# Peptides against a protein of PDB entry 4ASU: the designs that were tried, part 90

Target 1, 270 residues: chain A of PDB entry 4ASU
Amino acid sequence: ATLKDITRRLKSIKNIQKITKSMKMVAAAKYARAERELKPARVYGVGSLALYEKADIKTPEDKKKHLIIGVSSDRGLCGAIHSSVAKQMKSEAANLAAAGKEVKIIGVGDKIRSILHRTHSDQFLVTFKEVGRRPPTFGDASVIALELLNSGYEFDEGSIIFNRFRSVISYKTEEKPIFSLDTISSAESMSIYDDIDADVLRNYQEYSLANIIYYSLKESTTSEQSARMTAMDNASKNASEMIDKLTLTFNRTRQAVITKELIEIISGAA
Target 2, 83 residues: chain B of PDB entry 4ASU
Amino acid sequence: FTFASPTQVFFNSANVRQVDVPTQTGAFGILAAHVPTLQVLRPGLVVVHAEDGTTSKYFVSSGSVTVNADSSVQLLAEEAVTL

## One batch from the design tools (peptide; made by RFdiffusion4, then SolubleMPNN)

Design b2_p14_1_s1 (from b2_p14_1, 7 letters changed)
Fold by OpenDDE base, seed 2:
Structure b2_p14_1_s1 (fold): chain B 270 residues (1-270), chain C 83 residues (1-83), chain A 14 residues (1-14)
Amino acid sequence: as target 1 above (270 residues)
Amino acid sequence: as target 2 above (83 residues)
Amino acid sequence: SEALERFNKALAER
């Protein structure tokens, strides 16, 4: 490579490093906010799931319609955040299909659709776009919940798949159950709640769905920002190492050029 | 007893004496060993009676309340404020 | 949201 080529590459990588450092700082700020907002959201979301954990709601085997909700975002450059969710969605869809169930998919965030469109296009009901530009609100979750409930797809059971935040360096893809109103109302374990009005139960289930979606969005957002921060840090480090290597190569090449020129002058061959 | 909104936690797995909640069917008090129930909230006053005899008041919008067989309670309000 | 409006109205009546 000529000195000119090395210089051009150095300039390019230095620019990339500046961009990745800037993106790291932006991700860090968003992460700090997301983590603060996740604390109450986790208590709220775990509270909303408590009934399902305690009531041991079972879906009858004759019920065949299963909904998979994958939660991520529209935003890239966050490591395996989207692919981890998509991988688990694929695994779950395959297992359910092998069990003779009908599977439909909802994507929260455009990245899920981008990954699964070729292989699962016919299973997609809807994809929610414009996810990840702003922190998710309960209003956003309510819109998603209402759209699902009004979609006309009568599922029996569902799975919401999202990345749970563990720490700044760790997330885990998790699955939580979603039950239809009919499944809840017919569950034997719900007999202890028999004095519940049907309208009350319907409204309760609407809140429950919105609550779980909200929780999943908050976990996903925190995980995403953390993963993006890590990815940008790694990219910045890799760029730094490459700059160091290219700088050494530049210095060696420069010395070789000077030596060659000196030899040409001394030999009179120039 | 857990009481939270999407943005704030008021109680997290706390022991309380009684919680008065505003439901669509009317206000009721949740006591120790209350029968399992599911209710939806109406806008109104939540009153938490602590074991030490202190009383805290909250205004809530909408949401849900769950009383489980294990006497755990989840009060989940869409919006809530301390009064 | 409609819920927020109802909430604010209920607060104001208080």
Scores: peptide ipSAE 0.024, ipTM 0.889, DockQ to the pose 0.081; fails the geometry check
Fold by OpenDDE base, seed 1:
Structure b2_p14_1_s1 (fold): chain B 270 residues (1-270), chain C 83 residues (1-83), chain A 14 residues (1-14)
Amino acid sequence: as target 1 above (270 residues)
Amino acid sequence: as target 2 above (83 residues)
Amino acid sequence: SEALERFNKALAER
């Protein structure tokens, strides 16, 4: 490589490093906000899931329709955030199919669709786009919930798959159950809940779905920003190492050129 | 007793004496050992009676309330403010 | 940012 080539490459990598450093800082700011907003959201979301945990709702084996909701975002450069969710979705879909269940998929965030389009296109009901640019709101979750409920797809049970935040450097892909109104209404374990009107239960389920979606979005967002910081840090380190290597190469090449020129002068060849 | 909105937590697994909630079917008081039930909140006043005798008032917009067999209560409001 | 500092600290402890 010529000195010119090395210089060009150095410039390019330095620019990349600058960008990745900047992105790391931006991700850090977003992470800080996300983490703060996750605290109440987690209490809220876990509270919403408490019924399902305590009621031990079981879906009859004859029920075949299963909905998988994958939660991520539209934005890249966040490590394995999307692939981890997609992997879990694939695994769940395969397991359900092996059990003779009909599986439909909803993607929250365009990246899920991007990953699963080739293999699972026929199973997708809807993909929600424009996720991850702004922090998710309860309104956003409500819109998603309403669209799901109005989709016309009658599922018996479902799974929401998302990345749960653990720490600034750690997340875990998790699954939470979703149940249809019919499944809940028919569950024997629900008999202990006295005098629940059908309308009340319907409305309750609408809130529950919105709540769970909201919770999952908040967990996902926080995890994503954490992962993005990690990805940008890694990119910055890699760039730094490459800069060092290229700088050494540049110096060596420069010395070689000088030596060659000196030899040419001494030899009278120029 | 857990009382939260998407953005704020008021009570997290707290022990309370009584919670009065506004539901679509009417306001009712949740006491210890209340029968399990599911209700939907209407806009109105939530009153929390603490064990120490203190009373806190909140306005909620909508949401849900769950009373479980284990006497745990989840009050989840879409919006809530302290009064 | 404080968040970035926490992140860097966590990475250093890894």
Scores: peptide ipSAE 0.413, ipTM 0.938, DockQ to the pose 0.015
Fold by OpenDDE base, seed 3:
Structure b2_p14_1_s1 (fold): chain B 270 residues (1-270), chain C 83 residues (1-83), chain A 14 residues (1-14)
Amino acid sequence: as target 1 above (270 residues)
Amino acid sequence: as target 2 above (83 residues)
Amino acid sequence: SEALERFNKALAER
């Protein structure tokens, strides 16, 4: 490699390092906010899931329509955040198909679609874009819930797949159940809940869906920002190491060029 | 008893004496050993009666309330403010 | 080097 080539590469890597450092700081700020906002959101979301855990709602085996909601974002550079969700979605879809279920997919965030488009395009109902630019709000979750309910796809049971935040260095891809109004209304375990008006139950399920989606978005966002911060830190370190190596190579090459030029001058070949 | 909004937690698995909630079908009080039920909130006043005799008031918007067979209660409001 | 290449690819895809 010529000195010019090394210099060009050094400049490029230094620029990348500047970008990765900047992105790390941005991700750190977003992570700090997301973690603060996740605390109440987790209580809220876990509270919404309490019914399903306590009632042990079961979907009859003869019911075939299953919905998979994958939760991620539009933004890359966050390690395995998107691929983890997509992997679990693929596994779940394959298992359900093997069980003779009809599977439809909703992607929250464009990255899910980008990963699954080639293999699962026919199963996608809708993909929500513009996810991850701003912290998710309950309004955003409500829009997603409403769109799902208005999609005309009458699922019996669903799965929402998202990354649950554990710590700044750890997340876990998890699945939570989603049930249709009909499934809940017909569940034997719901018989203990006395005299629930059909309109009340419908409205309750709308809130429940929005609540679970909101929770999943908050978990996903926190996990994503943490993973991005880590990824950008690693990228910055790798860039630093490469800069050091290339700088050494530059210095060695420069000395070799100087030596060659001196020899040419001394030999009268210049 | 759990009472939260998307952005704030008021009670998290707390023991309370009574919770008065505004529902679309009417206001009702949740006492110990209340029958399991599901309701949706209307805008109105939530009153929490603590075991120590203290009473806290909240204004809530829309949301849900769940009373389970194990006497656990989840009050989940879209918006809630302390009064 | 491989990590940087992956990063550059990811940047180009944005």
Scores: peptide ipSAE 0.006, ipTM 0.857, DockQ to the pose 0.014
Fold by OpenDDE base, seed 4:
Structure b2_p14_1_s1 (fold): chain B 270 residues (1-270), chain C 83 residues (1-83), chain A 14 residues (1-14)
Amino acid sequence: as target 1 above (270 residues)
Amino acid sequence: as target 2 above (83 residues)
Amino acid sequence: SEALERFNKALAER
């Protein structure tokens, strides 16, 4: 490699390192906000799930329609955030299919579609785009919930898959159940609840769905920013190592060039 | 008793004496060992009666309230403010 | 940034 080649490569890598460092800082700022906003969101979301956990709502085996909602974003450069969700979605879909269930998929965030569209195109109902540019709001979740409910797909049970935030450097892909109105209304475990008006139950379920989606979005966002910081840190470190290696090569090559030039001058050969 | 909005937590697994909630079917008071029920909130006043006798008032928008068999209560409002 | 500091600390402890 010529000195020019090495210099060009060094410049390129240094630029990459600058970008990754900047992105790390941006991700850190977004993480801080996401983490703060996740605290109440987690209480809210977990509170919404309490019914399903306590009632131990079970879907009869004869019910065949299962909805998988994968929650991620449109934004890349965040390590395994998207692939983790997609992997679990694939696994869940395969397991459900093996059990003879019909599986439909909703992707929250374009990256899920990007990963799964080729293999699961027939199972996709809808993909929500423009996720991750702004912190998710309850309004956003409500829109998603409404669109899901209006999709015309009458699922019996579903799974929402998202990355749960653990720490500034860790997340875990998790699954939470979602149930159709019919499944909830017919669940034996719900018999202990007083005569609930059908309209009330429907509205309740709409809130529940919006709540869990909101919760999942907040968990996902926080996890994503955490993972992005990690990814950018790794990229910066890798760039640093490459810069060091190339710098050594540059120095060696420079010395060789100088030596060659000196020899040519002394010998009068050029 | 848990009372939260998407952006704020007012009570998290707290013990309270009574919670008055505005529901679409009417206002009702949640007492200890209230029968399990699901309700949807209408815009209105929530009054939380603490065990120490203090009362707190909140204005809530829409949302849900769940009373479980284990006496746990989840009051989840889309929007809520302390009054 | 406090978040960055926490992040760096966590990485160092890993």
Scores: peptide ipSAE 0.521, ipTM 0.950, DockQ to the pose 0.015

Design b2_p14_1_s2 (from b2_p14_1, 6 letters changed)
Fold by OpenDDE base, seed 3:
Structure b2_p14_1_s2 (fold): chain B 270 residues (1-270), chain C 83 residues (1-83), chain A 14 residues (1-14)
Amino acid sequence: as target 1 above (270 residues)
Amino acid sequence: as target 2 above (83 residues)
Amino acid sequence: DEVLKKFQEALEKL
């Protein structure tokens, strides 16, 4: 490589490093906010799931309609965040199909659609875009819940798949169940709740769905920002190592060029 | 007893004496060993009676309340403020 | 992740 080539490459890598460092700082700020907002959201969301855990709601095997909600975002450069969710969605969809279930998919965030478009396009009901630019709100979750309930797809059971935040260096892709009003109403384990008005139960289920979606969005956001921060840090370190290597190469090449020029001058002066 | 909004936690697995909740069908008090039930909150006053005799008041906009067979209670309000 | 891999590959090609 010529000195000019090395210089050009150095300049490019230095610029990339500036970008990755900037992105790291932005991700760090968003992570700090997301983690703070996740604390109450987790209590809220886990509280909403308590009924399903305690009632041990089971869907009869004859019920065939299953909904998969994949929760992610629109934004890349966050490691395996999107691919992890998509992998679990694919696995779940395949297992359900093998069991003779009808599977429909909702994507929260455009990245889910981008990964699954080629193989699962016909199973998508809707994809929610513009996810991850702003922290998710309960209003956002309510909109998603409402759209789902108004989609006309009468699912019996569903799965919401998202990345649960563990720590700044760790997340886990998890699945939580969602149930239709009919499945909840018909569940034998719900018999202890039989004095519930049908309108009350409908409204309760709407809240439950919104609550679970909100929780999943908060977990996903925190996981994503943490993963992005880590990814950008790693990219910045890798760029630094490349800069160091190229700088050494530049110095050696420069010395060789100078030496060659000196030899040419000395040889031409003879 | 768990009482939270999406943005704030008021009680997390706490032991309380009684919780008064405003539901669409009317206000009711949740006592120890209350029968399992699901209710939807209407805008109104939540009153939490702690075991130590302290009473806390909250305004809620909407939400849900669950009383489980194990006597666990989840009060989940869309918005809630301390009064 | 493919995006990160592509980004790294792009970095290596520069």
Scores: peptide ipSAE 0.025, ipTM 0.904, DockQ to the pose 0.012; fails the geometry check
Fold by OpenDDE base, seed 1:
Structure b2_p14_1_s2 (fold): chain B 270 residues (1-270), chain C 83 residues (1-83), chain A 14 residues (1-14)
Amino acid sequence: as target 1 above (270 residues)
Amino acid sequence: as target 2 above (83 residues)
Amino acid sequence: DEVLKKFQEALEKL
């Protein structure tokens, strides 16, 4: 019984190790592509944020509506990628609530909702699903931006929270600001810009939102694939160690069985 | 001067003499020390005049252009191709 | 990560 049980367990772990190794290779391929596609996306996204940084757009304290967009994916087995975003979302939501702000949440990827549903279900406006199977496109970001703008929620300011890619072994959860059209148009810091048509500003803001979302998706995807590659490598190593331990146990148990059988033969106990 | 699409970078923090952009209100040239402004691109021709006198032409589908107080320019096109 | 922990636990229970 015991040898058969160990053998079954060994077979199962070996199969899991094959799966984790395969997933590592798939993640590595997706990572390499994501990193390549992140280079222009970062320039594009940082360019979109430049206005808000340079203009130092501030929201008046009397404005109370705050939107939090959490960017992640639907897919697990990628380390702390989802929990890191969710943790920062929780912290931000708590800080804003303590300041007397109304907080609404958008989740990009089902994992955000899965983590926050019990504690923040009443604050969710929408969750975008089917994120992370394919590389994000600008079209995907535009759809998210459009849905947000058409949601009817009139936020004053917001934040987009995502994992910024640093290296194969490092990402950092970051926050970037989002501003409503009204906040931008009323900002004193915008007075230095020449007379801007209201329709132009509206269209500009729509592009800006789509651009920032696209950027965040690209950073998130690259971070996720890197983290998944690492997670699958660690899982494969852990499986290897377990296989080694079980193999030793198997060998010891086999020797014990043989010894027992020899003793029974010698003792005449049939 | 930064000019990029979601998938390609054409200029990254480059010094240029002039950039001609197609806006909804018409085409205009962005020179050095242009006043801060925001514009939306219409489909059309972008012409970049480098300091060395070289001229590059691009077709853009849509996007935005920002001229900041520090004279930095961000040209962000949804789609752009070299001509 | 909870998912990885659960995965590891599942590996250990096999």
Scores: peptide ipSAE 0.022, ipTM 0.889, DockQ to the pose 0.012; fails the geometry check
Fold by OpenDDE base, seed 5:
Structure b2_p14_1_s2 (fold): chain B 270 residues (1-270), chain C 83 residues (1-83), chain A 14 residues (1-14)
Amino acid sequence: as target 1 above (270 residues)
Amino acid sequence: as target 2 above (83 residues)
Amino acid sequence: DEVLKKFQEALEKL
């Protein structure tokens, strides 16, 4: 490489390093907020799931319609966040299909569709875009829940798949159940909750769905921002190492050029 | 007893004497060993009676309340404020 | 990882 080529590459990498450092700082700020907002959201979301855990709601084996909701975002540069969710969705879809279930998919965030469109396009009901630019609100979750309920797909049971936040350096892809109103109303274990008005139960289930979606979005967002912060830090470090290597190459090449010029001067061959 | 909104936790697995909740079917008091039930909240006042005799009041917008067979209660409001 | 890889590859091509 010529000195000009090395200089151009150095300039380019330095500019990229500035971008990755800036993105790291933005991700760090978003992570700090997301982690703070996740604390109450987790209590709220786990509280909403308590019924399903305590009632041990089971879907009859003859019920075949299963809905998979994958939760991520539209935004890249966050490590394995999207691929982890997509991998779990693929695994779950394959297992359900092997069990003779009908599987439909909802993607929260465009990245899921981007990964799964070739292999699972016919299974997608809807993809929600515009996810991840701003922190998710309960209103956003309610919109998603409402659109799901209005989709016309009469699922019996479903799974919401998202990244649960563990720490700054760790998340775990998890699955939580979702149930249709019919499944809840017909569950034998719900008999202890007798004399519930059907309209009340419908409204309760709408809240439950919104609650779990909200919870999943908060977990996903916190995981994503943390992963992005780490990814941008790693990219910035890698850029720094590359700058150092190229700087050494530049210095060596410069000395070689000087030596060549000196030889040409001494030899008179210039 | 757990009482939370999406943005704030008021009680987390706490022991309380009684919780009065505004539901769409009517306001009711949740006591120890209350029968299992599911209800939807209407806008109104939640009153929490602590074991020490203190009473706390909250305004809630909407949400759900679950009373389980194990006497656990989840009061999940979309919005809630302390009064 | 793939996006980061592509980003790194793009960085390497610069």
Scores: peptide ipSAE 0.024, ipTM 0.906, DockQ to the pose 0.012
Fold by OpenDDE base, seed 2:
Structure b2_p14_1_s2 (fold): chain B 270 residues (1-270), chain C 83 residues (1-83), chain A 14 residues (1-14)
Amino acid sequence: as target 1 above (270 residues)
Amino acid sequence: as target 2 above (83 residues)
Amino acid sequence: DEVLKKFQEALEKL
């Protein structure tokens, strides 16, 4: 490589490093906000799931319609965030199909559709776009819940798949159950709640769905920003190492050129 | 007893004497070992009676309340404020 | 995506 080529490469990598460092700082700021907002959201969301854990709601085997909700975002540059959710969605869809279930898919965030469209296009009901530009609100979750309930797809049970935040360096893809009104109303374990009015139960399930979606969005957002921060940090470190290597190569090449020129002058071959 | 909104936690797995909640069918008090129930909140006052005799008041907009067989309670309001 | 793609492309050209 000529000195000019090395210089051009150095300039390019230095510019990339500047961009990745800037993106790291932006991701760090968004992460710090997301983590603060996740604390109450987790208590709220886990509280909403408590009924299903305590009541041990079971879907009858004759019920065949299953809904998978994958939660992610529209934005890239966050490591394996999207692929992890998509991988678990594929696994769940395959297991359900093998069990003779009908599977439909909802994608929260455009990246889910981007990954699964080619292989699962016929199973997609809807994809929610414009996810990840701003922190998710309960209003955003309510819109998703309402759209699902109004979709006309009468599922019996479902799964919401999202990345749960563990720490700044760790997330885990998890699955939580969602149940239809009919499934919850017919569950034997709900007999202890027989005094519940049907309209009350319907409204309760609407809140429950919105609550779980909100929780999943908050976990996903925190995980995503953390993963992006880590990815940008790693990219910045890799760029730094490459700059160091190229700088050494530049110095060696420069010395070789100077030596060659001196030899040519001394030998009269110049 | 857990009482939270999407943005704030008021109680997290706390022991309380009584919680008064505003439901669509009326207000009722949740005592120790209350029968399992599911209710939807209407806009109104939540009153939490602590074991030490302290009473705290909150205004809630909407949401749900769950009383489980194990006497655990989840009060989940869409919006809630301390009064 | 374009920035990382450019980064990867720049790395591949090295």
Scores: peptide ipSAE 0.023, ipTM 0.893, DockQ to the pose 0.012

